# Ledger of designs, part 58: peptides against a protein of PDB entry 4ASU

Target 1, 270 residues: chain A of PDB entry 4ASU
Amino acid sequence: ATLKDITRRLKSIKNIQKITKSMKMVAAAKYARAERELKPARVYGVGSLALYEKADIKTPEDKKKHLIIGVSSDRGLCGAIHSSVAKQMKSEAANLAAAGKEVKIIGVGDKIRSILHRTHSDQFLVTFKEVGRRPPTFGDASVIALELLNSGYEFDEGSIIFNRFRSVISYKTEEKPIFSLDTISSAESMSIYDDIDADVLRNYQEYSLANIIYYSLKESTTSEQSARMTAMDNASKNASEMIDKLTLTFNRTRQAVITKELIEIISGAA
Target 2, 83 residues: chain B of PDB entry 4ASU
Amino acid sequence: FTFASPTQVFFNSANVRQVDVPTQTGAFGILAAHVPTLQVLRPGLVVVHAEDGTTSKYFVSSGSVTVNADSSVQLLAEEAVTL

## One batch from the design tools (peptide; aimed at target 2 L41 F59)

Design b2_p22_6_s1 (made by RFdiffusion4, then SolubleMPNN; from b2_p22_6, 6 letters changed)
Fold by OpenDDE base, seed 1:
Structure b2_p22_6_s1 (fold): chain B 270 residues (1-270), chain C 83 residues (1-83), chain A 22 residues (1-22)
Amino acid sequence: as target 1 above (270 residues)
Amino acid sequence: as target 2 above (83 residues)
Amino acid sequence: PVSLASEEFLAESAAAAAAAAA
């Protein structure tokens, strides 16, 4: 490589490093906000799931319609955030299909559709876009819940798959159950909740769905921003190492050129 | 007893004497050993009676309340404010 | 982990830079 080639590459990598550093700072700010907003959201979401955990609601084996909701975003440069969710969605879909279940998919964030389009395009009910530019609101979750309920797809049970935030360096892809109104109403374990009006139960289920979706969005957002911050930090470090390596190469190459020129002058071959 | 909105937590696994909630079917008081029930909230007043006799008042919008067999209670409001 | 050496990362980084400069 000529000195000019090395210089061009150095300039390019230095520019990338500046960009990744800036993106790291932006991700850090968004992470800090997301983490603060996750605290109440987690209490709220876990509270909503408490019924299903305590009642041990089970779907009869003869029920065949299953919904998978994958939660991520539209935005890249966040490590394995999207691929982790997609991988678990694929695994779950395959297992359910092998069990003779009908599987439909909802993607929250365009990246899910992008990853699964080739293999699962026929299973998608809807994909929600414009996810990740702003923090998710309860209104956003309500829109998703309403769209699902109004889709006309009468699922028996479902799974919402998202990245749960553990720490700045750790997230875990998790699954939480979604149950249809019919499944909840027919569950034997729900018998202790007798004399509940059907309209009340329907409304309760709608809130529950919105609550769980909201919770998943907040977990996903926090995980994503943390992962992006880490990815940008790693990218910045890798760029730094490459700059150092190329700088050494540049210096060696420059010395070699000077030495060659001096030898040519001394030998009279110039 | 857990009482939260999407953006704020008021009580997290707390022990309380009584919680009065506004539901679509009517307002009722949740006492110790209350029978399991599910209700949806209407806009109205929530009153939390602490074991020490302290009373806290909140205005809530829509949401849900769950009383479980283990006497745990989840009050989840879409919006809630302290009064 | 997206490698900085990948063409995809470079392209995405360039796009992000352009968006930030806008």
Scores: peptide ipSAE 0.024, ipTM 0.829, DockQ to the pose 0.009
OpenDDE base, seeds 2, 3, 4, 5: peptide ipSAE 0.024, 0.021, 0.016, 0.018; ipTM 0.836, 0.833, 0.817, 0.849

Design b2_p22_6_s2 (made by RFdiffusion4, then SolubleMPNN; from b2_p22_6 with A1P H4R A19E)
Fold by OpenDDE base, seed 5:
Structure b2_p22_6_s2 (fold): chain B 270 residues (1-270), chain C 83 residues (1-83), chain A 22 residues (1-22)
Amino acid sequence: as target 1 above (270 residues)
Amino acid sequence: as target 2 above (83 residues)
Amino acid sequence: PVVRASAEFIAESEAAAAEAAA
């Protein structure tokens, strides 16, 4: 490589390093906010899931319609955030299909569709785009819930798959159940909940769905921002190492050029 | 007893004496060992009676309340403010 | 046991709802 080539590469990598450092700072700020907002959201979401855990709602095996909601975002450069969700979705879809279930998919965030469109395009009901630019709100979750309920797909049971935040350096892809109104209404374990008006139960289920979606979005966002921060840090470090290596190469090459020029001057071979 | 909105936690697995909630079917008080039920909140006043006799008042917009067989209660409001 | 809300609570709840709607 010529001195010019090395110089050009150095300049390019230095620019990348600046970008990655900037992105790291942005991700860090977003992470800090997301983590703060996740605390109440987790209590809220876990509270909503408590019924399903305590009631031990079982879906009869004869009911075959299953919905998978994958929760991610539109934004890249966050490590394995999207691929982890997609992998779990694929696994779940395959398992359900093997069990004779009909599977439909909802993607929250365009990245899920980008990964799964080739293999699972026929199973997609809807993909929600423009996810991740702003922190998710309960309003956003409500819109998603409403769209799902109005989709016309009468699922019996579903799964929401998202990355749960563990720490700044760790997330875990998890699955939580979602149930249709009919499944909840018909569940034997729900018999202890007496005199529930059908309209009340319907409204309750709408809130429950929105709550779970909201929770999943908050977990996903926090996980994503932490992962992005880590990814950008790693990228910045890698760039730094490359700069150091190239700088050494540049210096060596420069010395070689100087030596060659001196030899040419001394030898008169100019 | 858990009482939260998406953005704020008021009670997290706390022991309380009584919670008065405004529901679409009517306002009712949740006491210890209340029968399991599911209700939807209407806009209104939530009153939490602590074991020490103190009362806290909140306004909620909408949401749900769950009373489980294990006597746990989840009050989940879309919006809630302390009064 | 299900305890019915007091009349006062109901009234306060309704008043609060009215104020918020306004």
Scores: peptide ipSAE 0.011, ipTM 0.826, DockQ to the pose 0.804
OpenDDE base, seeds 1, 2, 3, 4: peptide ipSAE 0.021, 0.000, 0.006, 0.000; ipTM 0.815, 0.807, 0.817, 0.814; seeds 1, 3 fail the geometry check

Design b2_p22_6_s3 (made by RFdiffusion4, then SolubleMPNN; from b2_p22_6, 6 letters changed)
Fold by OpenDDE base, seed 2:
Structure b2_p22_6_s3 (fold): chain B 270 residues (1-270), chain C 83 residues (1-83), chain A 22 residues (1-22)
Amino acid sequence: as target 1 above (270 residues)
Amino acid sequence: as target 2 above (83 residues)
Amino acid sequence: PVVRASEEFIAESKAAAEAYAA
């Protein structure tokens, strides 16, 4: 490689390093906010899931329609955040299909669609785009919930798949159940709940769905920003190492060129 | 007893004496060992009676309340403010 | 549909809460 080539590469990598460092800082700011907002959101979301855990709602085996909601975002450069969700979605879809279930998919975030569209296009009901530019709000979750409810797909049971935040260096892809109104209404375990009006239960379930979606979005966002910080840090380190290597190569090449020029001068061959 | 909104936690697994909630069917008090039930909140006043006799008041916009068989209660409001 | 508070009600409630805190 010529000195010119090395210089060009150095410039390119230095620019990449600058970009990755900047992105790291942006991700750090977003992470800090997300983590703060996740604290109450987790209590809220876990509270919403408490009924399903405590009531032990079971879907009858004869029920065949299953909905999978994958939660991520539109933005890349965050390690395995999207692929982890997609992987679990694929696994769940395959398991359900093997069990003779009909599976439909909702993607929250364009990255889910990008990964799964080729293999699962027929199963997609809807994909929500423009996720990840701003912190998710309860309003956003409500819109998603409403769209699901209005989709016309009468699922029996569903799964919401998202990355749960553990720490700045760790997340785990998790699955939480969602139930249709019919499923929860017919569940034997719900018999212990006294005098539940059908309209009340419907409203309750709609609200619960929004709650769970909101919770998943907050977990996902926090996980994503954390993962992005790590990814950008790694990219910056890799760039730094490459800069060091190329700088050494540059220096060696420069010395060789100088030596060659000196020899040519001394030998009179120039 | 857990009382939270998407953005704020008011009570987290706390022991309380009574919680008064505004529901679509009317306001009712949740006492210790209340029968399991589900309700949807209407805009209105929530009153939490702590075991120490302290009473806290909140306005809620909407939400749900769940009383489970294990006597755990989840009060989830879309928006809530301390009064 | 879930019964939701109006924006006006929310605003009034917040204002009331602020007045009590004060």
Scores: peptide ipSAE 0.028, ipTM 0.859, DockQ to the pose 0.082
OpenDDE base, seeds 1, 3, 4, 5: peptide ipSAE 0.025, 0.026, 0.029, 0.034; ipTM 0.874, 0.830, 0.846, 0.857; seeds 4, 5 fail the geometry check

Design b2_p22_6_s4 (made by RFdiffusion4, then SolubleMPNN; from b2_p22_6 with A1P H4L A7P I10L E14A)
Fold by OpenDDE base, seed 2:
Structure b2_p22_6_s4 (fold): chain B 270 residues (1-270), chain C 83 residues (1-83), chain A 22 residues (1-22)
Amino acid sequence: as target 1 above (270 residues)
Amino acid sequence: as target 2 above (83 residues)
Amino acid sequence: PVVLASPEFLAESAAAAAAAAA
């Protein structure tokens, strides 16, 4: 490589490093906000899930319709965030299909559709776009919940799959159950809950779904921003190492050129 | 007893004497060992009676309340403010 | 969020709406 080629490459990598550093800072700011907002959201969401855990709601085996909701975002450059969710969705879909269940898929965030489109396009009901630019609100979750409930698609049981935040360096893909109104109403374990009006239960279920979606969005957002921050940090470090290597190559090449010129002067071959 | 909104936690697994909640079917008091129930909140006043005799008041917009068989209570309001 | 419905979803929703209206 000529000195000119090395210089051009150095300039390019230095520019990339500047971009990745800037993106890291942006991700860090978004992460800090997301983590703060996740604290109450987790209490809220876990509280909503407590009923399903304690009531041990079971879907009858004769019920065959299962809905999978994958939660991520539209935005890339966040490591394995999207692929992790998609992988678990695929696994769950395959397991359910093997059990003779009908499986339909909803994607929250365009990246889920992008990954699964080729293999699971026929199973997709709806994709929600414009996810991840702004922090998710309860209003956003309510819109998603309402759209799902009013879609006319009947399911018996569902799974919501999202990345749960553990730490700045760790997330885990989790699955939580979603139940239809009919499944909840018919569950034997619900008999202990006295004097539940059907309208009350319907409204309760709407809140429950919105709550779970909101919780999943908050976990996903925090995980995503953390992962993006880490990815940009790694990219910046890799760029730094490459700059160091190229700088050494540049110096060696420059010395070789100087030596060659000196030899040409001394030999009179110039 | 857990009382939270999407953005704020008021009580997290706390022991309380009584919680008064505004529901669509009417306001009722949740006591220790209340029968399991599910209710939807209407806009109104929530009053939490602590074991020490102190009372805290909150205004809620909407949401849900769950009383489980294990006497755990989840009060989940869409919006809530301290009064 | 913007909702993008699949053709299948639209068909099912339309069928469900028609069934509910009947």
Scores: peptide ipSAE 0.190, ipTM 0.889, DockQ to the pose 0.015
OpenDDE base, seeds 1, 3, 4, 5: peptide ipSAE 0.140, 0.171, 0.061, 0.159; ipTM 0.867, 0.884, 0.866, 0.883; seed 4 fails the geometry check

Design b2_p22_7 (made by RFdiffusion4)
Pose (drawn by RFdiffusion4):
Structure b2_p22_7 (pose): chain A 181 residues (1-270 with 5 gaps), chain B 83 residues (1-83), chain P 22 residues (1-22)
Amino acid sequence: ATLKDITRRLKSIKNIQKITKSMKMVAAAKYARAERELKPARVYGVGLIIGVSSDRGLCGAIHSSVAIIGVGDKIRSILTFKEVGRRPPTFGDASVIALELSIIFNRFRSVISYKTEYSLANIIYYSLKESTTSEQSARMTAMDNASKNASEMIDKLTLTFNRTRQAVITKELIEIISGAA
Amino acid sequence: as target 2 above (83 residues)
Amino acid sequence: AAAVAAAAATAEQKARIAEALA
């Protein structure tokens, strides 16, 4: 309730809002990179339960939608392949998955809407390239919604700060008048 | 005729005369009228004879060539670079 | 239908091509 507590909380939630907004544009830039590389990947990959995701969270209902194997550390987190999503998926990564050894992944449509031999590794590569394009655009919206929630929280606390600031001024003033009187 | 690597796409549904291809057994030159077959590649060159008579030379490390029941061929390699 | 130019080979890729043609 003290001004010091409110000033500290404002700076705390402003830090979260700046970070979440900073990841909105990052997911927007990485999504643009992912879609530019999806066009040649879609024309390349055309011709057992495999779950395709990533280690990196903060992407909304992507890991929860997909429901030994299992690519993406967050899919084993419910009940394996680790270290994906930090860097764009290469064909070598899809090759290692095939080397250690009917498939579930998120297909890219747009920014809002989604759906859940040598040839076998091409399907894994097709899923990896589709998944990261899906993971990034969903993260773009997830951090956009978080930036909205943190901004609404700042507005509510600013109104509290103005009430408390007025209440402190009047209190100090009363202590002066009374001390005089 | 479709020729693509994971990195870049070289031909998208040609419309081409013939394509020389490295295969595990020697080499195969795929004409417009070729039997439906499924083959696997080896380290070798790919020569693309364009419809206007010109030539295109690439290199292939490995992959697969697929010629369907119709006049359609899809050639895909892990890496294809020039030169 | 038209030919698309490929990227230039790196030094390691030139060595691997030379080995494969040998």

Design b2_p22_7_s1 (made by RFdiffusion4, then SolubleMPNN; from b2_p22_7, 10 letters changed)
Fold by OpenDDE base, seed 4:
Structure b2_p22_7_s1 (fold): chain B 270 residues (1-270), chain C 83 residues (1-83), chain A 22 residues (1-22)
Amino acid sequence: as target 1 above (270 residues)
Amino acid sequence: as target 2 above (83 residues)
Amino acid sequence: SPVVPGPPATEEQRARLAEALA
């Protein structure tokens, strides 16, 4: 490679490194905020899921309509965040199909659609875009919940799939159940609860769905920002190593050129 | 007893003597071994009576309250402020 | 008006819960 070629590559990689370092810092700031906001959100969301765990709500096997909600974002460069969710969605969809269930998919974040559109386009009900630019709010979750409830798809049971935050270096893709109003109202386990007005139960379910979505968004966001920070750090390190290698090559090549020029001068062969 | 909003936790698996909640069907007090129920919150006052005799008041906007047969309670408000 | 305490869970409700969780 000529000195010019090496210089061009060096410049390119240095620019990439600057970008990745900048992105790392941005991700770090967003992570710090996300982690802080996740603490109450987790208590809130887990509290909402407590009913389902304690009541052991089960969907009858004869019920066939299943909804899968995948939660991620629109933004890339965050390692396996999106692919992990998509992988779990695919697995769940396949398992449900094998069990004779009808599966529909909702994607929260455009990346899910990007990954699954070719193979699962017919199963998609809706994709929510513009996710990940700003921290998710309860209002955002409410909008998603409302849209889902108004979609006209009468699912019996559903699964919300998202990345749960464990630590700055770890997340786990998890699944939580969602249930339709009809499934909840018809569940035998609900008999232990006092006679609940249908309107109350409907409203309760709406809150529950919004709560779970909000929780999943917060977990996902925290996981994503952490993963992005790590990914950008790795990219920066890789760029640094490449810069070092190319710099050495540049120096060697430069020395060789100088030596050649000196020899030509001395030999008069120029 | 768990009491939280999306942005703030007031109680997390705490033992309390009584919780007064404002629901759409009316206000009621949750004591130990309360009948399992699901309710939706209306704007109003939540009063938490701690075991030590202290009383805390909160204003809530909307949300849900769940009383389980195991005496666990989840009070989840969309918005809540300490009063 | 003073807040009225709700009623305690019945034995039947507790039994149903136990059955549901089994």
Scores: peptide ipSAE 0.163, ipTM 0.910, DockQ to the pose 0.020
OpenDDE base, seeds 1, 2, 3, 5: peptide ipSAE 0.117, 0.000, 0.100, 0.123; ipTM 0.895, 0.808, 0.906, 0.908

Design b2_p22_7_s2 (made by RFdiffusion4, then SolubleMPNN; from b2_p22_7, 9 letters changed)
Fold by OpenDDE base, seed 5:
Structure b2_p22_7_s2 (fold): chain B 270 residues (1-270), chain C 83 residues (1-83), chain A 22 residues (1-22)
Amino acid sequence: as target 1 above (270 residues)
Amino acid sequence: as target 2 above (83 residues)
Amino acid sequence: SPVVAGPPATAEQLARLAAALA
């Protein structure tokens, strides 16, 4: 490589490093906010899931329609955030199919669609785009919930798959159940709740769906921003190391060029 | 007793004496060992009676309330404010 | 050494770099 080539590469890497550092700072700010907002959201979301956990709602085996909701975002450069969700979705879809279930998929965030489009395009009902630019709101979750309920797909049971935030350095892909109104209404374990008006139960279920989606979005966002921050930090460090290496190479090459020129001058070969 | 909105937690697994909630079918009080039920909130006042006798009032917009067999209660409001 | 700002890296270049640096 010529000195010119090395210099060009150095310049390029330095520019990238500036970008990654900037992105790190942005991600850090978003992470800090997301983490703060996750605290109440988690209490809220976990509270919403409490019924399903306590009631131990079981879906009859003869019910075949299963919905998978994958929660991620549109934005890359966040490590394995998207691939982790997609992997879990694939695994779940395969398991359900093997069990004779019909599987449909909803993607929250374009990245899920991007990953699964080739292999699962026929199973996708809808993909929600423009996710991840702003912090998710309950309104956003409600829109998703409403769209799902209005999709016309009469699922019996579903799974929402998202990255749960553990720490700044750790997330875990989790799955939580979603149930149709019919499934909840027919569940034997719900008998202790028998005197519930059908309209009330319908509305309750709508809230529950919105609640869990909201929760999943908040967990996902926090995980994503943390992962992005880490990824950008790592990228910046790696860039720094590469700059150092290239600088050494540059210096060596420069010395070699000088030596060659001196030899040519001394030998009269110029 | 858990009482939260998407953005704020008011009570988290707390022990309270009574919670009065506004539901679509009417307001009712949740006491200890209340029968399991599911209700949807209407806009109105939530009143939390603490064990120490203190009373806190909140306005909620909508949401749900769950009373479980284990006496746990989840009051989840879309929006809630302290009064 | 004067940091000569080269052309901004394209999103694709950044993605490739991030992938390579990851």
Scores: peptide ipSAE 0.027, ipTM 0.870, DockQ to the pose 0.010
OpenDDE base, seeds 1, 2, 3, 4: peptide ipSAE 0.023, 0.022, 0.021, 0.031; ipTM 0.854, 0.839, 0.848, 0.866; seed 4 fails the geometry check

Design b2_p22_7_s3 (made by RFdiffusion4, then SolubleMPNN; from b2_p22_7 with A1S A6G A8P K14L E19A)
Fold by OpenDDE base, seed 4:
Structure b2_p22_7_s3 (fold): chain B 270 residues (1-270), chain C 83 residues (1-83), chain A 22 residues (1-22)
Amino acid sequence: as target 1 above (270 residues)
Amino acid sequence: as target 2 above (83 residues)
Amino acid sequence: SAAVAGAPATAEQLARIAAALA
């Protein structure tokens, strides 16, 4: 490698390192906020899921329509955040298909579509874009829930797949159930609940859907920012190591060039 | 008893004596061993009666309330403020 | 199983980062 080549590479990597360091700091700030906002969101979301856990709602086997909602964002450079969700979506879709279920997919965040479009394009109902630029709000979740309910796809049950935040260094891709109004209303386990007005149940289900989407968005966001922070830190460290190696190579090459020039001067071969 | 909004937690698995909630069908009190029910919140006043006799008041917007067979209660408001 | 949030970036990954940020 010529001095020019090494210099060019050094410059490039140094620039990358500056960018990754900056991105790390931005991600760190967003992570800190996301973690704070996740605390109440988790209580809220888990509270919403309590019914489904306690009632043990089961979908009859004759019901064939299954909706998979993958939750991530539009923004890359966050490690395996998107691929983890997509992987689990693929696995779930395959398992459901093998069981004779009809599977449709909703992507929250453009990255899900980007990963799955080629293999699952026919199964996609809608992709929600512009996710991840700002912290998700309950309003955002409500919009998604409303759009889903208005999509015209009548599912029997569904799965929402998202990354649950564990710590700054770890997340877990998880699945939570989504049930249609019809499935909830017809569930035997719901018989213990007093005569619920159909309108009440519909509204309840709408809130439940918005709640779980909101929860999933908050978990996903926290996981994503943490993962990005870590990824950018690792990238910065790796860039630093590469800079060190290239600097050594540069110095050696420079000395060799100088030595060669000196020899040429001494030998009169200018 | 759990009472939360998307942004704030007021009660998390707490033991309370009674919770008065505003629902679309009317306001009702949730006592110990209340029958399981699902309701939707209307804008109004939530009153939490603690076991020690203290009462806390909250204004809530829309949301849901769930009373389960195990006497657990989830009050989930879209917006809630302490009064 | 829990997934690690971040992994070390390879030279190729750094190049992709550069390309994505250009």
Scores: peptide ipSAE 0.031, ipTM 0.867, DockQ to the pose 0.013
OpenDDE base, seeds 1, 2, 3, 5: peptide ipSAE 0.024, 0.027, 0.030, 0.020; ipTM 0.838, 0.865, 0.863, 0.858; seed 3 fails the geometry check

Design b2_p22_7_s4 (made by RFdiffusion4, then SolubleMPNN; from b2_p22_7, 10 letters changed)
Fold by OpenDDE base, seed 2:
Structure b2_p22_7_s4 (fold): chain B 270 residues (1-270), chain C 83 residues (1-83), chain A 22 residues (1-22)
Amino acid sequence: as target 1 above (270 residues)
Amino acid sequence: as target 2 above (83 residues)
Amino acid sequence: SAVVPGPPATPEQLAAIAAALA
């Protein structure tokens, strides 16, 4: 490689490093906010899921319609955030299909569709775009919930799949159940609950769905920003190492050129 | 007893004496070992009676309340403020 | 399974980032 080539490459990598460092800082700021907002959201979301855990809601085996909701975002450069969700979605879809269930998929965030489009395009009901530019709000979750409930797809049971935040260096892809109104109303375990009006139960389920979606979005966002921060940090470090290597190569090459020129001068071969 | 909004936690697995909630079917008090039930909140006042005799008041906009068989209670308001 | 951050970005990944930002 010529000195010119090395110089050009050095300049390019230095620019990339500047960009990745900047992106790291942006991700760090977003992460800090997301983590703060996740604390109450987790209590809220876990509280919403308590009924389903305690009531041990079971879907009859003869019911075949299953909905999978994958939660991620539209934005890349965040490591395995999207692929982890997609992987679990694929696994769940395959298992359900093998069990004779009808599976439909909803993607929250465009990246889910991008990954699954080729293999699961026929199973997609809807993809929600414009996810990840701003922190998710309860209003956003409510819109998603309402659209799902009004989609006309009559599922019996569902699964919401998202990345749960563990720490700045780790997340775990989780699955939580979603139940239809009919499934809840017909569950034997619900008989212990007193004076449940059908309208009340319907409204309750609407809140429950919105709550779970909101929770999943908050977990996903925190996980994503943390992963992006880490990815950009790693990229910056790798760029730094490459700069060091190329700088050494540049110096060696420069010395060789100088030596050659000196030899030519001394030998009179110029 | 857990009482939270999407953005704020007021009580997290706390022991309380009584919680008064405004529901669409009417206001009622949740005491120890209340019958399991599901209700939807209407805009109104939530009153939490602590074991030490203190009373806290909150305004809620909407949401849900769950009383489980194990006496756990989840009050989940869309919006809530301390009064 | 807990997902740990992947390995540091490869030169190829850095190139892809550069291309995406261009």
Scores: peptide ipSAE 0.028, ipTM 0.816, DockQ to the pose 0.013
OpenDDE base, seeds 1, 3, 4, 5: peptide ipSAE 0.023, 0.022, 0.017, 0.020; ipTM 0.840, 0.843, 0.812, 0.827; seed 3 fails the geometry check

